# Designs tried in a protein design run: peptides against a protein of PDB entry 6DSZ. Part 244

Target 1, 361 residues: chain A of PDB entry 6DSZ
Amino acid sequence: NYVVTAQKPTAVNGCVTGHFTSAEDLNLLIAKNTRLEIYVVTAEGLRPVKEVGMYGKIAVMELFRPKGESKDLLFILTAKYNACILEYKQSGESIDIITRAHGNVQDRIGRPSETGIIGIIDPECRMIGLRLYDGLFKVIPLDRDNKELKAFNIRLEELHVIDVKFLYGCQAPTICFVYQDPQGRHVKTYEVSLREKEFNKGPWKQENVEAEASMVIAVPEPFGGAIIIGQESITYHNGDKYLAIAPPIIKQSTIVCHNRVDPNGSRYLLGDMEGRLFMLLLEKEEQMDGTVTLKDLRVELLGETSIAECLTYLDNGVVFVGSRLGDSQLVKLNVDSNEQGSYVVAMETFTNLGPIVDMCV

## One batch from the design tools (peptide; made by RFdiffusion4, then SolubleMPNN)

Design b2_p23_5_s2 (from b2_p23_5, 10 letters changed)
Fold by OpenDDE base, seed 4:
Structure b2_p23_5_s2 (fold): chain B 361 residues (1-361), chain A 23 residues (1-23)
Amino acid sequence: as target 1 above (361 residues)
Amino acid sequence: SEEEERLKKVLEELEKEEEERRK
């Protein structure tokens, strides 16, 4: 029996930050193919807590906190459509990752989408949404006592969804998505009815967005709405306000990932295919009635990193750059630029030894 | 540059907001 010591995966395909181990701990969770790595973020750096093997390549990894939970739960979906909700439990020195719920959400009929698996969670934790197949939106209701993840499909008229998110501050769960049709790319919203298992008309739409619009960012309150990222433009829409910018600097390389820095959605990190790291800023305007509106959008180049597959802001200007193509990095954002004009300094580099070839046995 | 000053302010505000959240 040749114990082929399978080299541990080093390529990062997902990362999330939240409070998974406790309400107080800041965690970094890293997906490396079938492996989940859990860290505590400390002043001294990343402290490893646990590694967990998954029964398949992690395709979706999202933290969420249902009402009444003291800490975040972890939703994982594998490339083979195995879904689970995980909870971290520690009793003294004993650490357990508990499966609170699981299920297989594969459909017998459906065309897998070319843009891959998209998994999203309603900010109010009413449901999980999955875009797995063209023309279908899968919903997993989030019920506290349900150990079995049951899903249903809602038909999407829009067959070619590029990206989708749940919006914040909506009375009903509301998705915002970019889709492509023969006329171009568009943004649309739908309310999701759990009761009727159907879409209702959403609060707004934006037809004829940029042809290469590729990402939706849901913006928290007080702004609400969404940011749409394209190749040449970044747009904001919340139903009442529309704003667009076309900074020349983003045209040089495609933005491929983003991460929210501020809980209120005032700042976002953006990473492109050249490893450039940007800050997207939402400038506030306070109205006389105390309402906060978006005044302007701005993009600033911070510096260069490894090509990010995923980004997550930790704290104190520290960013984890998860890379699939290169070495992952822990980087520091500095207030002052270095001699090269960069605000980014690598603190730690994690060598990528290459992708583990998924031997589909 | 004016851009560098704007970015500096943004980063300073980040640090300040985080320091306030840790209190």
Scores: peptide ipSAE 0.178, ipTM 0.771, DockQ to the pose 0.838
Fold by OpenDDE base, seed 1:
Parts: C-alpha cells; sequence; structure tokens
Structure b2_p23_5_s2 (fold): chain B 361 residues (1-361), chain A 23 residues (1-23)
C-alpha cells in the first residue's frame, strides 16, 4: 500500500494582493491548482492564515470591493466553470470563508477559447466579465442580494479575443480587448449595456496593433485608457492620447505577466519568459488646465527572478513572484544595484516540486 | 548611467510612498 502522501501543489498559477481578511490587512492570495492559500503580509514576511480547497483548478482569482464593503471580496472561477464570491470572516479564533454567491457559468453550446479562460471585474463593481468561449462575452451582474450568480452572454463579432479588461472611469462598463482577425491584431472597446444585454460602441479603437500584442492593462484615472503590450512594443491609448515605445530590451523575451505597483497606475511590474523583471513607468505631465496627461512611457530592467506566471507587488519594495515552472520567490527591490547590476534580491524561495500529476486513476 | 540614476529615483520614490502609506 503505497501511501501516496498527497503532496500539496507547489506550482503557482495565480496570485493577487489586496485587503481580504480586513480593511487594514494586506493579503497575498496564492492559487495553487485547486488550493487557495491566504497570507497576511507582515514586516517579518508572509503569515499563513488559511488554506482553502476549491472544487476544481482555479482559473480566475480576483479581488474586488463593492460599494459599501469594508474589505475586498474574492471572485473565483474554476476551470469547470464554477464561480463563487467569497468573503473572509473572523470571529475570535474562528476563521470562515463564506460563499456570498455561487453559480455554474458553463454554456451548453460553445467552443472553449484556445487562449483559455479570462475573467475580469469592472472597477466600479457593476459586473464581472468572462471570456470563456469564442464569440461570446459572458456577463455576471453584481448584485449584493443575489446569492446565485446568474450570467448572460453577449455575442462578440470578434471571434478571437487575445485579452480583455474593463476600463476605468467609464460611465458605462467598458471593455477593451485585443483581438485577431485575418488582417492582424487590433484593439477595440465596447460599452456593456446591462439593461439591453448588448454591446454599444466604445470610446475608441486601434486597428493594426503589433502582430504579437498579447496583453491589455487597464490604467486607472487620472490617465485612464489602456496599455497594450506586445513582443516588440508597448503602447498607451485612452481615446485622446496615443503613445508607443519599442524598447529593444523587451524583444529579447516575451512579456508574460504584469502587475500594477501603485493605485494611480503610474508603475507596473513586467515579467518575461526568461525571468527578467521590469518596471514600466508612466511619466505624467500636468497641463496648464490642471489635467494630467501621459508624457512618456519607460521600461527599466530591475533584475532576474524565477519565470513568473504571476507577479504581485506587496509592500516596501517586496514582490511576490509566483512561478509555475520554477520556484516562487519573495524578492526585494533595492534602490542600489548589487555587484551584478541587479536591483532584485531574493528574500525567500518556495520550492516547486513540479506538477502534481493528478493521477486520475 | 543616467538610466541607473533614473531607476534609483523611481525606487526611492516607491520607498517614500510606502513610508507615507504606513503613517
Amino acid sequence: as target 1 above (361 residues)
Amino acid sequence: SEEEERLKKVLEELEKEEEERRK
């Protein structure tokens, strides 16, 4: 009898930072296949709080704070299309993860998209958007009193969506997405009407972006708009302002993940397939009318880490590098470079024991 | 290099903003 000690998954497939346990606590949430690990970020490091088993592989994990909530709620979607909204509750020493809402959002008809599941939340918490199937955008309206997550589909004319985000500062929920057609890759926006359950024309579009444009970053106010990351270029567009850079350093390896460092969206971490860690900087210019506009984009190499599946800035220059292929790391960003010219120092390494082959025997 | 100095400033600003958030 080989007691297969069920080794806990060590490969990280998602991470998010926010205030899940309380309004004051900074949390790191890590998705490891079917497991959710919840940490409190402390001056001494990561303090484990709770581990939660999920009913399937975590495909989407996003924190959001609806109006009137004191702390963040957690949206999870599994690879089996089980959706839930979770709340952390603590009463003394008793810790409960409460399901506020749940539902299965699987469609009976549809081809799963080759680029996998994309889940996004409107910054104003009006809806959740899901790209599960080609030519469909699923909407889950967010209602506080609804324990059942109900969704509807809106047809997308664009069949091959690469990435999608909700934009900030929009009167109506507005998505921005990169899509591919026979003519190349393009960026488009749509307003989402909850009432009519349809798309309306969005504020802007950009046809013929870089052929390998792969990621959309929604930029908070005051800048607004989006960043489009490709293999060779990084572009910003907000309908009025367009700016593109093509730093040679990013051509060496594909950027595969990003994370916003600050709430105003002036800085982003970027990770590439070689484990290089970059800072993307949005330089502001104050106009005479008091408006803030984007002056320039800049990319700076910080150093090297494990190949990130996900990145999240924690606090005090500490970054969690979630790795699927290698060891996850806590790294420190330093003001001064080391002897090798790196601004990154590994603080802690979390051994990845490899893929848990779920032997479905 | 000028680039290193610029990066240093960015990282210094990051540390400063964090110190301000902790207050």
Scores: peptide ipSAE 0.196, ipTM 0.784, DockQ to the pose 0.890
Fold by OpenDDE base, seed 2:
Structure b2_p23_5_s2 (fold): chain B 361 residues (1-361), chain A 23 residues (1-23)
Amino acid sequence: as target 1 above (361 residues)
Amino acid sequence: SEEEERLKKVLEELEKEEEERRK
């Protein structure tokens, strides 16, 4: 009996950073199919803390900190629609991952969306939003005392949602999404009423965005609003201001992932399908009334990495490049370019042994 | 290039902000 030691998955399908193990620790959490790896980010690199087996492929992994929590909680949704909220608990040398809440959020009726599962968390931790099926937006209210994740659906008139995020700085939870209709792609916002279990009109919309607009980035205050990433353009909108750039360099390959560098949302990492790493810059303009507005958008090429499935800025110019198609990397951003003109240097490479083909034996 | 100088400033600002967060 050759126990084929099922090779542990090495392909990364998600990564997030936050303070999961403690309020002080900076963590990197990596999803590798059914496996969750938890690291502490140190000056020496990534220190492994815990590995967790999940009962299914991780489809969504998001850290969030409800009001009154000392550290981040982890929301996970599997490809089989099993949802859980996890807490890290350490007592001496004993490390436990506690399930605070769980539930299955599968619907009996619905067309699974072609763009897959999208899971988002309201920045004020009022709700989790899920785009699982066409024409439906699922809401999980975040109640502290509820061990059972209960969800309800709101009908979405827009059947083909490309991407969706919660906006920052909204009195009510507000989603911003790119959708496609026969006329093209558009951006719309909705307020989500937990009480009425319905959408209300959002603060703004932008009809007829770029045809290949694929990503929404919610921008924190003071800017607020959202960035829309397309094939040819990057646009910003917050209801009051609209700004678009079309840097030629982004036309060469599709941007597929992003990560916020600064808490204030002034800088973002962008990764494309060729493994190019960019910095997106939001230039501020301070108005006479003390309001901060977006002056300009800029994109700068940093260098080349493995093709990122996910990016995470850690600390001290260190970026984790989670790759599904290639080797994951820990890279350093340098102030000065190397001899090749790259600002990116690989610090560590994590070999990807390829997709675990579920050989149904 | 002007672009390189702009990028350098961005990266220098990153380093400074991180140094300030570590203090």
Scores: peptide ipSAE 0.201, ipTM 0.789, DockQ to the pose 0.875
Fold by OpenDDE base, seed 3:
Structure b2_p23_5_s2 (fold): chain B 361 residues (1-361), chain A 23 residues (1-23)
Amino acid sequence: as target 1 above (361 residues)
Amino acid sequence: SEEEERLKKVLEELEKEEEERRK
């Protein structure tokens, strides 16, 4: 009996942090091709809880907490368009990952988008949005009683969507997206009507953004709105306020990932293609009427890590750097810089043995 | 530098917020 110890995938293609195992536990979830790894974040480090094999390469992995749930649920979409909502259940020593809902969301007709699969969840958990194909936005309504994930398509006039997010603080689910047309890249918003299964005009748009605008970050209240990240600029827009910065330091390498540090969206981690780790800061201004507005944006270099495919802030200045090209890391953000001027110290390194090419023979 | 002091404050605030949550 040759136990071919199938080498476990080590390249990270996604990571998320939340409360999946319990309301109190902080979890790190790591996607490694077809494998999901679940950890509890402890003072001593990462404690492994469960590993789950998925029926395909994980393309989307997002935690969300519907109203009335005590802990987060996990949405997964595979590269083969298999969608599921997973729940963690523990009964004594027995740990089960339960599929609450599943479905295949593949369309028979459509051009797969060049920028790949994008999956997003409405902050109020009204729907999941999927950009799978050019000219289509797929909506999965979130219903507690539905074990079968049913989706419908809304036609997008904008054929080349670069990135899309749901905005916070919107009465109706509202998407914000960067798209490209012959005139350049632009930002637009749409309200999503579940009832009519159509788009309504969104609250704002921004035409002619930076040509290399590549990412949208939805900003929580009280700021609201979105951050648009390009190669040379970072912009903020919420319909009422526009602010742009062009820090020279970000021109050296393309920002490829981000993660929110604060629940209120005052700070974000940014990672670039050279493994530089930045902090993006939203400086607040409190108005006399008690409204909070964005005063300024600032970018600070923290240090260097492995080239991040994904970033997630854990707790106590600890960041998980998920890397596809290099070793993944747990890093600590320190108040004081080291002798090299870096605020980043590697706590733990996870060796990447290379991408397991699943040869689908 | 002034930049180092600003970053130090940001990181100190992070540590304080974490200590308050653990409480």
Scores: peptide ipSAE 0.177, ipTM 0.770, DockQ to the pose 0.832

Design b2_p23_5_s3 (from b2_p23_5, 11 letters changed)
Fold by OpenDDE base, seed 5:
Structure b2_p23_5_s3 (fold): chain B 361 residues (1-361), chain A 23 residues (1-23)
Amino acid sequence: as target 1 above (361 residues)
Amino acid sequence: EKERERLKEVLRELEEEERRRRE
């Protein structure tokens, strides 16, 4: 009787930070294949709270706070298209993860996208958007009283979407996406009508972006708009203002993940395929009318970490580096560089034992 | 040297913003 002690998965495929356990607690949530780990961020480090099995590989994990909720809810989508909204509930020592809503969002017809599953939440919590299949955008309306997640599809004319986000500060839910056609890569926006279940023309578009543009970052107000990250360039567009930089340092390796550091979207962490950690900075210009506009973009190299699958800024200059290929890390950003010129110090390392080859015997 | 100073300013601003959120 070889009790194959099923080793718990150690490779991280997603992470998110927010206030899930309470309004006051800062949480780190880590997705490791089918397992969700919930931590409280403390001055002493990560305190484990609960682990949850998700009946499938976690493909999307996002925290969101609907109007009237005191703490964040968690949206999860699995690779088998099982969707749920989870709530943390504690009663004394009893900890429960409550499913507020669930559903299967799989379509019988559709080509799964080669770039994988993308899940996004409207910043005003009006809907969840899913890019699961080429030429389709799935919408899950967010309704508090609905225990069943119902979705509908809107046809996308753009068949090859690279990345998509909801924009901030839009009267109607508005998506911004990078897509590829025979002419190259482009950025487009659409408003999403819940009533009509269709796309309306968005506020702006940018044709012929960099050929390797791969990521969209939605920027909060007051800037608004989006950042487009490519292999050679980083661009900003909000419909009125366009700015592009091409820092030579980013050409060395492809940026693969990002995380917003501050609520106003003035700073972002960037990770590349070589494990380099960058800070992207949005420089502000105050206009005479009191409006804040983007003056410039800057990229600064912080140091080197494990190759990040996901990044999340916690607190006090601490960053969690979720790694699929290497060991995950808790790192500290320091004001002063070390002798090697790095501003990054590893505080804790979490051993990655590699892909558990489930040998189905 | 100028790049190093700029990065220090960014990191200081982070620490100051976090301090202000805790107060």
Scores: peptide ipSAE 0.193, ipTM 0.788, DockQ to the pose 0.825; fails the geometry check
Fold by OpenDDE base, seed 3:
Structure b2_p23_5_s3 (fold): chain B 361 residues (1-361), chain A 23 residues (1-23)
Amino acid sequence: as target 1 above (361 residues)
Amino acid sequence: EKERERLKEVLRELEEEERRRRE
């Protein structure tokens, strides 16, 4: 009986970087349909540590570190609305992935959103937010002792949310989202009250953003606020400062993914539908009072890669390009351009053997 | 040329920051 080992999925649908195996190790976690691959980033490359099968296609994968934890925990949500929080434990040579908490967050009533599942985590680890259904925002409170992930819904007046993130530096958990109504696309913020299980008015809004505004990036302190990425423009807003750029180069192809390069949020990688890799730069201005404000935004073309489904900066100018449509890559950012003017060099290529057919099992 | 110099500076800063974190 030759157990035909079903060919492992090769198409990447998500990737994250953090300290999952230990406080010291830098990890790359890759989602390939129902499979999670865990690597340690080393000077020699990616060292495989563990592969984990999930109870469905991974729709959300986020690392987070609650107060008092020495290493990151992993939140996963599947396309079938199974949620879990995972912890890596090693005892000698024995490696275990432990489920700290789990739950099913499916609602019996609701229209699944056309833009798919969005899962976000509050930077202060107070809650997880989920946009699963139109007109609803699901909240999972994060409690250390709760093995069961309990969720509640807050009604959203905005029925067509495009993207949503939690903001940094907010006293209460605050979401920022792009939504569409008959008048166009807009950005709004809400504070989330865990106690009252309702939205309060957020610190700011921006009406009538670009018609194709598609992504929100939450910017950490000292800048705070959010970046809104469209087809033609990139805008920044933090309630006090607004700045917009419209670099012609981004109009050529839609930006589809992003990743923060540094903890202070001064640089981001951007990937578009043509496989172009960009650096978004936030230029600082130090005020006389010692406050740091955003002076300008700049976009620079780095080079070309496989079409990214997800991007993650590792270290030392190394970027993982997770691709669904093509081969995934480890690429190096170089100070000097090659003869073609590219700053990107492929270090390793991971062959994609075909699209992950959503086996509705 | 000015754009290349600006990008070189950004990438050099990245390398220097990474070096400082490892020391």
Scores: peptide ipSAE 0.163, ipTM 0.769, DockQ to the pose 0.838
Fold by OpenDDE base, seed 1:
Structure b2_p23_5_s3 (fold): chain B 361 residues (1-361), chain A 23 residues (1-23)
Amino acid sequence: as target 1 above (361 residues)
Amino acid sequence: EKERERLKEVLRELEEEERRRRE
């Protein structure tokens, strides 16, 4: 009887930072296939709190804080379309992860999108949006008292959505997405009407973006709008202002992940397929009327890490680099570069033993 | 050199902001 010690999954497929265990605690949550690992970020490092087995591969993992909640809730969607909202509860030494709401959001009819599952949460916590199938946008209204996650679909005319986010600062929930049609890639916005269960015209669109535009970053207020990341360019648009940069350094390898550093969206971490870590900077300009506008975009190379599947800024210049292909890392951003010109120092490395082939034996 | 100085400034600001949040 070979006790196949079921090796715990080590490849990271998602990570998120927030205040899940308490309002005061900073947490790192790591998705490793079907496993969720919860850590508290401390001055001494990562303190493990809980590991949770999920009924399926975690496809979406997002923290959100509805109005009136003291701490973040966790939305999880599995690859089998099981959705849940989780809450951390601690009673003395007893730790429990409570399911506040759950549901299966699978459709009987629909073509699964080739770019996989996208799950997004409205910044004002009005709804969850899901791009699961081509030509459909699924909406889960967020209601505090609803234990059953019910969803409805809105038809998208745009059949090939590349990426989608909810925008900040919109009266109605508004999505911004990159899509592809025979003419190329474009950016469009839609307002989502919960009442009418339809899309309304969004505040802006940008036709004929870069052919390899692959990521949308929703930018918080005061800037608002979105950043579109391509292979060769990074663009900002908020309906009133457009700004594009094409730093040569990003052409060397495809940017594959991003994470917001500042709550106001002034800085973002970017990771590419070569394991290069960048800082994207939004330079502000204060207008005479007190409005803050984007002055410029800048990209700075910080250093090299494992190839990131996901990035999350923790605190004190510490970044978690979640890697699927290599070892995950805790890295420190330093003010001064090392002898090699890198601002990144590996603090801890987490060995990736490779993809757990779920040998269902 | 100017780019390095700008990056250092960004990283300093990051450290300062984090320090202020902990205070």
Scores: peptide ipSAE 0.180, ipTM 0.781, DockQ to the pose 0.883
Fold by OpenDDE base, seed 2:
Structure b2_p23_5_s3 (fold): chain B 361 residues (1-361), chain A 23 residues (1-23)
Amino acid sequence: as target 1 above (361 residues)
Amino acid sequence: EKERERLKEVLRELEEEERRRRE
């Protein structure tokens, strides 16, 4: 009896940071196919707390904090469209991951999007948005007392959505998305009415963005708006301010992931397909009226890591590099460059044994 | 706050290096 010890998956397909175990603890949550790993970030490194088996491949993993919650809740959507909201509870040494709500959000009709599943949460925790199928935007209203995740669809005229986020600082939940049509790629915004279950006109749009615009970053207040990342350019738009940069260094390889460093959205980590790690900087300008506007955008090369599937800034200049293609890493950002001009030092490496091809023999 | 300061320092160094490369 060869007990094929099913090797635990090692390839990382998602990571998030927040306060899941407690209000005080900083957590790193790592998705490895069907496995969720929960760590506490400590001065000594990552302390494992719990591993959770999920009933399917994790496709979306997002932390959010509804009003009145002392710590973050975890939204998970699987590739089979099983949605759940998880809560961490600890009673002494007993650790329980509790399902606060669950549901299946699969539709019988619709073409699954070729760009995969996108899941986003409104910053004010009014709703979850899902782009699962072309021409549909699925909304899960967030209700504290509802154990059943119910969703409805809103028809989206834009059939080919590339990326979508909820914006910050909007009276109504507002999405910003990059879409493609025969004329190229564009950015549009919609307000989402929970009451009417429809889209209303959003605050702004930008037609004819870069042809390879692939990512939307929602920027917190005071800046607001969104960053659009392309192959050759990075643009900012908030309805009033538009700014674009085209740093030659980003043209060399496609940026594939990002993570916000500062709560105010002044800095972001960017990772490309060659494992280069960048810092995107938003330079502020304070107006005479006390308003803060974006003065400039800048990109700086920090160094090289494993090819990131996901990035998350932890603390003290430590970044987790979640890799699907290579070894995941904990890296330190240093003030002083090394002899090679890199500001990145690997602290810990987590061996990736590759995709477990479930050879169902 | 201390953490933000350290990152600001990293960024300052990066800015200075980039400036030196442009000169």
Scores: peptide ipSAE 0.081, ipTM 0.641, DockQ to the pose 0.050

